# Designs tried in a protein design run: peptides against a protein of PDB entry 8HF1. Part 90

Target 1, 320 residues: chain A of PDB entry 8HF1
Amino acid sequence: NVMLYATKPTEVMVSFPHQEQVLTVTRLISAEIEKFYVSLDLMNIGVQPIRRSKSLQCLRDPSKKSFVKQLFNDFLYQMKEYGIYAASIAIISLIVEFDIKRRQAETLSVKLMHRTALTLCEKIRHLLVQKLQDMTYDDDDDNVNTEEVIMNFSTPKVQRFLMSLKVSFADKDPKDICCLVFVERRYTCKCIYGLLLNYIQSTPELRNVLTPQFMVGRNNISPDFESVLERKWQKSAIQQFRDGNANLMICSSVLEEGIDVQACNHVFILDPVKTFNMYVQSKGRARTTEAKFVLFTADKEREKTIQQIYQYRKAHNDIA

## One batch from the design tools (peptide; made by RFdiffusion4, then SolubleMPNN)

Design b2_p16_4_s1 (from b2_p16_4, 5 letters changed)
Fold by OpenDDE base, seed 4:
Structure b2_p16_4_s1 (fold): chain B 320 residues (1-320), chain A 16 residues (1-16)
Amino acid sequence: as target 1 above (320 residues)
Amino acid sequence: MEIEEMEIPGEILPLR
C-alpha cells in the first residue's frame, strides 16, 4: 500500500503568466485541420472487413476516421498547451503513425485517407519550421534546436518548466536525481521528451546531469495496437530508469496500471491535477526525505489551485 | 504546511 510510508514531500508551486495571444501560424494550422475534417467526413472508406480483433474501438469506428481526428486533436492540444516548438516535434509522431497506417492499409480508400492526412502533416511541419526559422539567419533545420529558439517558441508554462529544471538540477550529480514528470496525455510524453532532449543538449548546466526517458501509456483500446516497437521501448525505458541510466522519466496516467517505478526525490506535475487519485498516486512517488512535489499553475488560477491542493491534502489525511 | 513558491530567475518571453 503506497500510501502508508510516504514521507510527506514538500509541495512547491511554480506560477506562470497566462498567454492569450494566438499566433497567425497557429490559426492557419487550425483552419487547415478543420478543412481536412470536412474533406474526411466526405470520404467513402467503405465497411472494413470485421477483423476479429475484439477491440472496442475497431467496433466503434469501422472507417478509422475517429482515430485520424483524435491524432490531429491531440496535436492541436499540444500546440496550444506547449507552443510551436513542441508542436514541431509532435507533428513528426503523426507523420510516423500515418505512414505506418498507410502502409498497413487493406483498402485503397483507407490508404488514400492516411496519405491525405500525411500530406497535411507535412504541410503543417513546413509551416512550423518556417516559423521557428524567423529567429535564425540560416535556412538549416539544425539551427532551430537552440535554447533561445526553444524558449521563444514555448508557452509560459513550458518556459517555467524548463527554467525550474535548470534551477533544480544545474551542475548536480546525476546519481542524486530521480525525477518524474507527469503529463495528462500519452502523446505529450513523447513530445516533451523530444523537447527535453534538445533543451538539455543546448543547456551546458544540464547536458551531463539529466538523461530523460518516457513511458508510453498502454493502449487501453487493444494490446494488439501496441506496436512491438512501443512495447520494447517501454520495457527498455523502465529498465534504464531502474538501473539509473535515466534519471528523468516522463509519464502519463500509466502509473495507475501498477508500473513499479522507484521512489523519486522530484515529481513535476506539468499539467493540471484533475483528480484526487492523480494527486495521491503522483505525490506517493515522491518518497525520499527531501522529496519535492512541484505543481505548475497559471497566475489567474493560482488561488483556485492552492484551494484544490488543500482540499486534496485534507481528504488524504482523512483516509490515512 | 503552506505551499512553497519556487523562485525562478528570469523573465517569461512573449510568444512570437
Scores: peptide ipSAE 0.336, ipTM 0.879, DockQ to the pose 0.751
Fold by OpenDDE base, seed 2:
Structure b2_p16_4_s1 (fold): chain B 320 residues (1-320), chain A 16 residues (1-16)
Amino acid sequence: as target 1 above (320 residues)
Amino acid sequence: MEIEEMEIPGEILPLR
């Protein structure tokens, strides 16, 4: 039903320079993950019994090696796309996940696999934190969460995103803000949420203005317990956003059909719009008068992005 | 309608 409303939000573009700068720490981390993949491929984990649970039918790899690789690949993506600061938050989510999986391991081989993955995550965390501390005088963990550190260790895209929030919302009344931030990947929601919490807390003009929350789409693959916790979290997050206790919601992909989210005055698309459906459904949330639909693009991809948006706009007008 | 460019003050910091 979101498709039926010809919402006319103002489409806004934010350009950022493409930086090909591969940090030494990023190369080291990538090399450690590749070494770990070689080790992981040599691990004999045995065949896990295919539990007939509908949730496990999507885990094509009974060894769970593919899931471990997916988490590290998602981490590498986040480190590349969002920077070292975002990576320092993302790695904590991997640590938590691998520690849970280690504790839940039914076999010694699976337990060892998750332990080895966890040990690598702790090494990566140390390398990331040490790099963030290059700007701090004291080894105090609290000193790495400043606006300066966040900005200096974020990609140009993330820097422009944070600056766009500051420009859009500095010193505004929280009640006048209803903002959605769309990201492509599920794990990015929590990473960007953690980054935004620290950024908002360190930015006086936003500290009492923005209250972020995040929502992850349903994971049909989650264990029943994780799926219950995630469903509770989703319900709580949506309710906080409906009640005005949160005014910025970070979402992966399109909000499921039937999640009634209020009309928003701002919609930010942090990652590239890859599908017409994503365009229509995300834009269809910008329903207020003077609503803004904000897109982020690298300078080198600007013309291609513009052309793609014009094609989507035309296709939307032809069906509306 | 053209897509508007958002004017954002400040420099992009190089990755350190």
Scores: peptide ipSAE 0.336, ipTM 0.878, DockQ to the pose 0.752
Fold by OpenDDE base, seed 3:
Structure b2_p16_4_s1 (fold): chain B 320 residues (1-320), chain A 16 residues (1-16)
Amino acid sequence: as target 1 above (320 residues)
Amino acid sequence: MEIEEMEIPGEILPLR
């Protein structure tokens, strides 16, 4: 009986300075969203029928207003946590979603609500792109996708993440790379994916080395609300990663028990590890002999983060 | 084992 010693991955910490975003543009955008929430609360969109699920748990179908507020709150979070460059990509996802919801609107009042949200997103996009152009001599939107612009308009966390990818993967064989990147929120997957595409394209040492893909976790709350398109995209993304056509996968949730993702040699946790389950399941994907489990922490939270990881290590060793 | 720190070359740019 060859005991397959499960090689424990090396745990690696990456520290970044905590910087408060005190930008005029971010304050202006936040104030415009707050004004929009006041206007949104005054909108009469009618009484929405409560879909009774057969299970006695009143999952109140989220108010169409609550969903609009959730998307803008997720955008504000991404702008704060990842920076202005990431926010310029995130706002495009809101534009696409509100345009779909506007076209699918059953009532004139709901159509108007989504139209007003869309107009605000377009204004926010222009403010963000204009701020990115402050470093460019040409008014061409394509000039904002340089390594210099990406780095200068990203938070210290994102800068350290991009630098850690360069240090880890510069000039390596793409076949030797199997990387997972975990993020907390669903919309962050697509935002960080778009940022990585532009960064890799602008970084010669990574352009032919890293091929990113993203996967959004299944919404276990309502599999019926997952579009057929989203399910097809998830299956295609997983298949590309299994076939080696993609070697870096961005995930918003721990891949459900039973998604056979190959043994990874790198696992990056871009956002704070909030639960023991997240720690065990994400670390359990780093299964190669030289596998690295990379954590990001603000300098101010470093000691607290280390103590939390030691508690999770102890709890994991007591169960194993 | 202690948590290893990754040494990353380069300065962090201030938020603009």
Scores: peptide ipSAE 0.346, ipTM 0.884, DockQ to the pose 0.737
Fold by OpenDDE base, seed 5:
Formats: structure tokens, sequence, C-alpha cells
Structure b2_p16_4_s1 (fold): chain B 320 residues (1-320), chain A 16 residues (1-16)
């Protein structure tokens, strides 16, 4: 049990300015998604057979309109929290998901619903890529993956995160790095992984230093909908990180229970620490000598974040 | 122990 060990890593804060996204492209994308929700509500898809798995967890049928809305709401969150560049990666995951569901559709109405969602995702992808190309001289898709483009189309939080990796790991020996990056949401793991691959490839001092992987928690709510591909990916990613073939692992807070990963020398918490359990479980992975526990906060929330961490630290010491 | 601030060189770019 991670809670029984007094871990004393160095706690480090990284502050970033709060910026409101007032972009025309993000407004257009949000309006297109809202218009799609109105159209989606008018679609007659019939009564979908509820696969009654006997557990109370029957609520998230991925064939329903609510699941389509959830994926777009998660995309809108990622675009807001991580920026346009991260959104251009996140939309590809929606395209893949809706194409799979379109092919697996048992009815013409459900097939049409997923096709309409896919068409919207392709439109959104085009709007995002076109916006990234505003900084490129050549129309080649490869030119949008530069350090400059990534930084200019990322939120202040993501900019400070990438810069903190550069400061922490530039020109270090890969074997001396065992890093965890915690994010709140499942889909953020894959989005930040894709962003990090492109950033590391464009950053000479990190290119041969950091080898990222990502891990998504098992969806305890719907294990029947976990693809064989997702389960294979998780097993492979964990094994690569255990074997030292990957030295940076991106994981969601849903991983707090049951994934045995080695002791790490760096733990980054990219999203706000919302619970005492998240604090203890994530901090409990920073166990090596001189381990660092790095937190990110908006400047306006800095004092509140510090006070919350002191409360969690006190509560942890009272039970340890 | 106080929480240490990480010094990061460079400015934050405005959202484009």
Amino acid sequence: as target 1 above (320 residues)
Amino acid sequence: MEIEEMEIPGEILPLR
C-alpha cells in the first residue's frame, strides 16, 4: 500500500499565466459541434438494445448519442486546456473511434450517425491544420511539427510543461531518467504522448534522451468495451517502461489503483491535484534518492494550490 | 520544507 510509506521527494512548483482563448478557429469549432448536437438530437436511431451486463455499470453504451457527445466534449476540453496543437492530435483519436463504430454499426441509422460525426471530425481537423500552417511557408504537413509551431499553438500550461522537461532532462543520460507524467483524463494521455513525440523529435537536446510511452487505466465501468488493441498497448507500454526501453510514462489519475510501476526519480502532475488520494498515490511513486514531485499551477491559483498541498502533506504525515 | 519554484528561462508565447 503506497500510503504506508513516508515518501519525502522534493516538491517543486511550476507557475503559468492564465490566458483566455479568444481564437476565431476555436469559436468556429465550438459552434460546429453545438450545431451537430442539435442535428444529433433530431436523429432517429431507434431504441438501442441495452447490453444488460448485470453490474450497475450498464450506463455507458458507446453506440448511444450520449457517448458521441462525450467524445466531442472531451475534445473541446483538450482544445481549451492544452491548445490547438494538442487538439490537432486529439481529433485523430475521434476519427479512429468513429470510423471503428461506423464499421461495427448494427443499423443504418447508427452507421449514419457515426458517419456524420466522422465528417465533422474531418472538418475540425482541416480547420486545426490550416491554423497550424499559418506559421509555415510550405503546405507540407511535416512543417507543422516544429518546436516553434508546437509552442505557439500550445496553452501556457503546456508551454511551461515542455520547457520544464527541457530544463530537467536536456543532454542527460537516458538511463538516469525514470519519469511519470500524471494527467486527469484518459484521452489526454494519448494526446500529450503525440505532442511529446513531435516535441522531442524537434528538440535536439531531448531527441536521444526521452523515450515516452502512455498508459490508460482500465475502464472499470465498461471492461467489455476495452478493445484488444488497447489492452495490448497497455501491456506493451508497461513492459517497455519496466525494461527501461521507455523512461517517461504518461498516465491518468484512473491508474491510482493496481498498476505496479517501479520507483521513479521524477513525477510531474500536469493537471490540478483534486484529491488527497491522487496526491498520496502520485507522490508515492517518487521514491528514489533526490526524487522530484513537480506540480503545475496557474499564477492566480498559486497560493490556493500551495495551501492545498500543505494540507495534504500534513494529512499524509498524520497517517504515515 | 517549502515548495521550491522551478526557474524556467523564456517567455510564455501568447495564444495564437
Scores: peptide ipSAE 0.348, ipTM 0.887, DockQ to the pose 0.743

Design b2_p16_4_s2 (from b2_p16_4, 6 letters changed)
Fold by OpenDDE base, seed 4:
Structure b2_p16_4_s2 (fold): chain B 320 residues (1-320), chain A 16 residues (1-16)
Amino acid sequence: as target 1 above (320 residues)
Amino acid sequence: EEIVEEEIPGEILPLR
């Protein structure tokens, strides 16, 4: 049992101000997605021929509409929780997915559905990029990937996370770093990975210090829906992290499935710890001497977060 | 052990 011999990591809490400001662009994008859902519900996609793939999800949504809505709902969550800059990266993942699904469509109606979703994603991408360009004098897309733009178009949580990485790892030897970053959702791993690549490249103190990777959660639906590319990426990313060629790994709930990752000296929890299991598993990866387990909390939720962590500590000590 | 509250230096920028 890996739990018994873990040196207790130092538990660190970092607070950030809660901002209730809803940007006009965020409202516009949300309204365009809602209009699209109304149109999507009116689409007659017909009954898909039952592909013999026994995957429970193909049985639950013969129209594939729920999957389209799930991707846009995950995007809306990322835009709200991480900000406009992270959303500009997240939308690319939707574009790629809908283009693949459009090409794989067996019927004209399904092909049209994915094409309509793709057209909306391109409109959303343009709205996000135009908003990022409000800080740039030049219309060049490359100018939106600066440290200044990333910070100004990120939520207070993401700003505080990036600042915490800079303070923790500036000018350190990359060999002395073994960092995990936990996020709640599978798609968040990809957008935070893209954000970190751009941030690290724009931050001189981190360029040769941090090499990020991400683990894509297994599709609980079927290993048949894992693209050959996603499986290759996951194996390569884990191997690079084991070999020390990557020193920061972004993870979701995938660690519940017994992926053996090395003992880490830093564990960051970017999203709220919702379960005791998540707390124990993520904290159980911070096993080196002087390991840190870092939590982020809004100021309004500080007391609630502290009490929740003390409850989890008590429950953990009662089992150990 | 008490949770260590770490203050990260720097201003949080307002959402633009």
Scores: peptide ipSAE 0.417, ipTM 0.910, DockQ to the pose 0.721
Fold by OpenDDE base, seed 1:
Structure b2_p16_4_s2 (fold): chain B 320 residues (1-320), chain A 16 residues (1-16)
Amino acid sequence: as target 1 above (320 residues)
Amino acid sequence: EEIVEEEIPGEILPLR
C-alpha cells in the first residue's frame, strides 16, 4: 500500500559503448580455469555424505566440485562484466573462500582440491596485479589503486558508473546522499564495494562525500550457511546506512520485503533489469523528492532496454 | 514521462 503514493523517480538511462575486445590476460586466465576444470573432473574426492538439511531446495553437490566451478564462473563473469581491476578484487574473495574450505576439509582429497583451486587463484591474482602494474612505475600493490588505474582497467559500464557517481555527488554534503546500487550477483557486491572504496579514496571530490557499504541479499539458502561474520556484517552495514554513517549501499537483491531502509534519492542499476519484480522493488526505493532511478545500457541494447522499461511501466500502471 | 537519456561527460577509455 505505501508504494502507491510515492513521487515517481526520474528514470535516467546512461549508455556506454559495447566492449568487443578481449584482453590477452583475460584469455589466459580463462584458459587456466578451463584446464583446472578438466583436472577437477578427474579428481576423485569421494562421495560426501549428503547432510540432509531439511530445506529441500539446495541440492548441494555432494562432491563440492560444483561449488568450486560456481566460484570460478562467477569470477569469470565479474572479469568480463566489470574488468580487470574488479577481477583483481574478486579473486581475493575466492582466495578467502577456498582457504576457509581447505581448512574445513574433512578429507585429504577435498583439502587437496581446495588447495589446487587456491593455487590457481594466486596465479590469477598475480597475472591481474601484474597487468595493473603496467601503468605504474612502482611495484607496490598500493600504487594500483589510483583513479587512473581503476578507470583504465574497468569496462565501459563501470567507467560510466564511476563517472556518474562523480558527476552526481562531487563536493556534496554526505548527509544529503542516500544512494542504492543494485547488482545481479552476490559476489559482485563485494567486488564493486572494494572498487568503490579505492575509487573514492583516490578521488578528492568523493573522499569525504561517499561512504560505501554492501549487503548481500539474504540467501534463500538456510541462514545456517551464512557465516556468522557475514550476518554481522549485513546487520552492521544496514544499521550504518540507516544512521547515515554510510550513504551508498551496494545490493545484490532488492532489499527483501521487510528490510526497512529509508527513502533513497538515488538508485543505480548497474546490471540489466531482468524481471518486473526487480524493476518495481528497486525503483520503489527511489522515493525522495527529485529521486533518480539510473539505468546503464550498452548502446547496442539501448532500444531493447527502453522498450523493456516501457513494458514494465505499463504493467506497473495496470496493477496500481 | 520519457526516460531521460543523460550523457555523462568523460571519455570512455579503451581496454588496455
Scores: peptide ipSAE 0.418, ipTM 0.908, DockQ to the pose 0.717
Fold by OpenDDE base, seed 2:
Structure b2_p16_4_s2 (fold): chain B 320 residues (1-320), chain A 16 residues (1-16)
Amino acid sequence: as target 1 above (320 residues)
Amino acid sequence: EEIVEEEIPGEILPLR
């Protein structure tokens, strides 16, 4: 019952500049995805056998075209919201998913669809990696996972988030850290996790301080096997965080599903707080005496964000 | 209590 505890964490707002810079590579990738959608719409995938799959999504799109489009739209969102570096990690998740779906395809037409999607993902991956290499000098250490590359190919929001982590946790005792990072979308958890692993490894002040994990919600629309692996992984990740083997946990709306995590001293909200429930549940995890609840906002949305948080705070106090 | 605005040190790099 997180709603019943009037947690009084310090609410912190960090602003970032709104940059509307559309890179040539992001335009090219978007154009290739749109071209693929035209091709996808022309594909005759036939009527899939109505397997009594409990997933309402399989019932809504018998062609599975909407699911393919959803994954690419989710990727485009990640590339826009988090940048090219995060997109280079996100595309790997699409590659894995489309390869699984290709292998599980019941028809040749569905298999071909997922193969075509996979080929596009490999092209996108190559374009992203090539762009990250634009900062690597011609020396054999083509390590695109440096702090410099991560920062230069991340959005202002992600840059401010990483800098906030560095300022907050540099040279601290790992035992004194219990950090949650909330993101809106489930797939973002894995993307930001991969980014944080590379950033922490490349940042000496954090390398032995932060041990990240991620948590994905139990709403596994995924096949039974993926759902079992994901459930095992979730259970392991939560246990590592409870045992102190991880001190930073990346979460989506997962906490709404009744997953109890320990009281945290830091809660970062990387994405906009869109619901009162998200506000109460995330803030309710900042339960230590000196807990911080950190929000990120674009400069242009600062006033709107402040007003929204005051409204949520008022509504929370009226219920508590 | 007011929301604390925290200034994070460092320049924001333009998207490349």
Scores: peptide ipSAE 0.419, ipTM 0.911, DockQ to the pose 0.737
Fold by OpenDDE base, seed 5:
Structure b2_p16_4_s2 (fold): chain B 320 residues (1-320), chain A 16 residues (1-16)
Amino acid sequence: as target 1 above (320 residues)
Amino acid sequence: EEIVEEEIPGEILPLR
């Protein structure tokens, strides 16, 4: 049990300025999604057969309108929290998901619903890529993956995170690095993974230093909806990290249950620590000599973050 | 021990 060990990593806080997104492209994308929700509510898809598996987990049928709305709401969250560059990667995951569901559709009405969602995702992808190209001289998609483009189209939080990785790991020996990056949401793991691959490839001092992987926690929603591909990816990713073939692992808070990873020398918390359990479980992975536990906070939330961490630290010491 | 505040060098770019 991670809670029983007195973990004493150096707790580090990195601040970033709060910026409100007042972009025309983000407003346009949000308006197109809202317009799509109105259209989606008017679609007659019939009564979908509720697969009554007897567990309380039955409520999220991925063929329903609510699941389509959830994916777009998660995309809007990622665009807001991580920026346009991260959103351009996140939208590809929606395209893949809606194409799979379109092919697996048991009815013409459900097939049409997923086709309409896919068409919207392709429009959103085009708007995002076109916006990234505002900094490129050539229309080639490869030119949008530079360090400069990534930084200019990322939120202050993501900029500070990338800069913190560069400062922490520039020109280091890969074997001396065992890093975890915690994010709140499942889909953020894959989005930040894609962003980090492109950033590391564009950053010479990190290119041969950091090898990222991502792990998504098992969905407590029925194992029947976990694709064989997702399960294979999770098993491969964790094994690469255990074997030292990957030295940076991106994971969601859902890892609290039962993924055994080695002791790490760096733990980054990219999103706010919302629970005592998340604090204890994530901090409990920073166990090597001179281990660092790094938090990111908006300047306006700095004092509140400090007080919350001191409360969690006190509560942890009272049970240890 | 206090939380260490680390200043990361470099300017934060405005959202584009």
Scores: peptide ipSAE 0.437, ipTM 0.920, DockQ to the pose 0.732

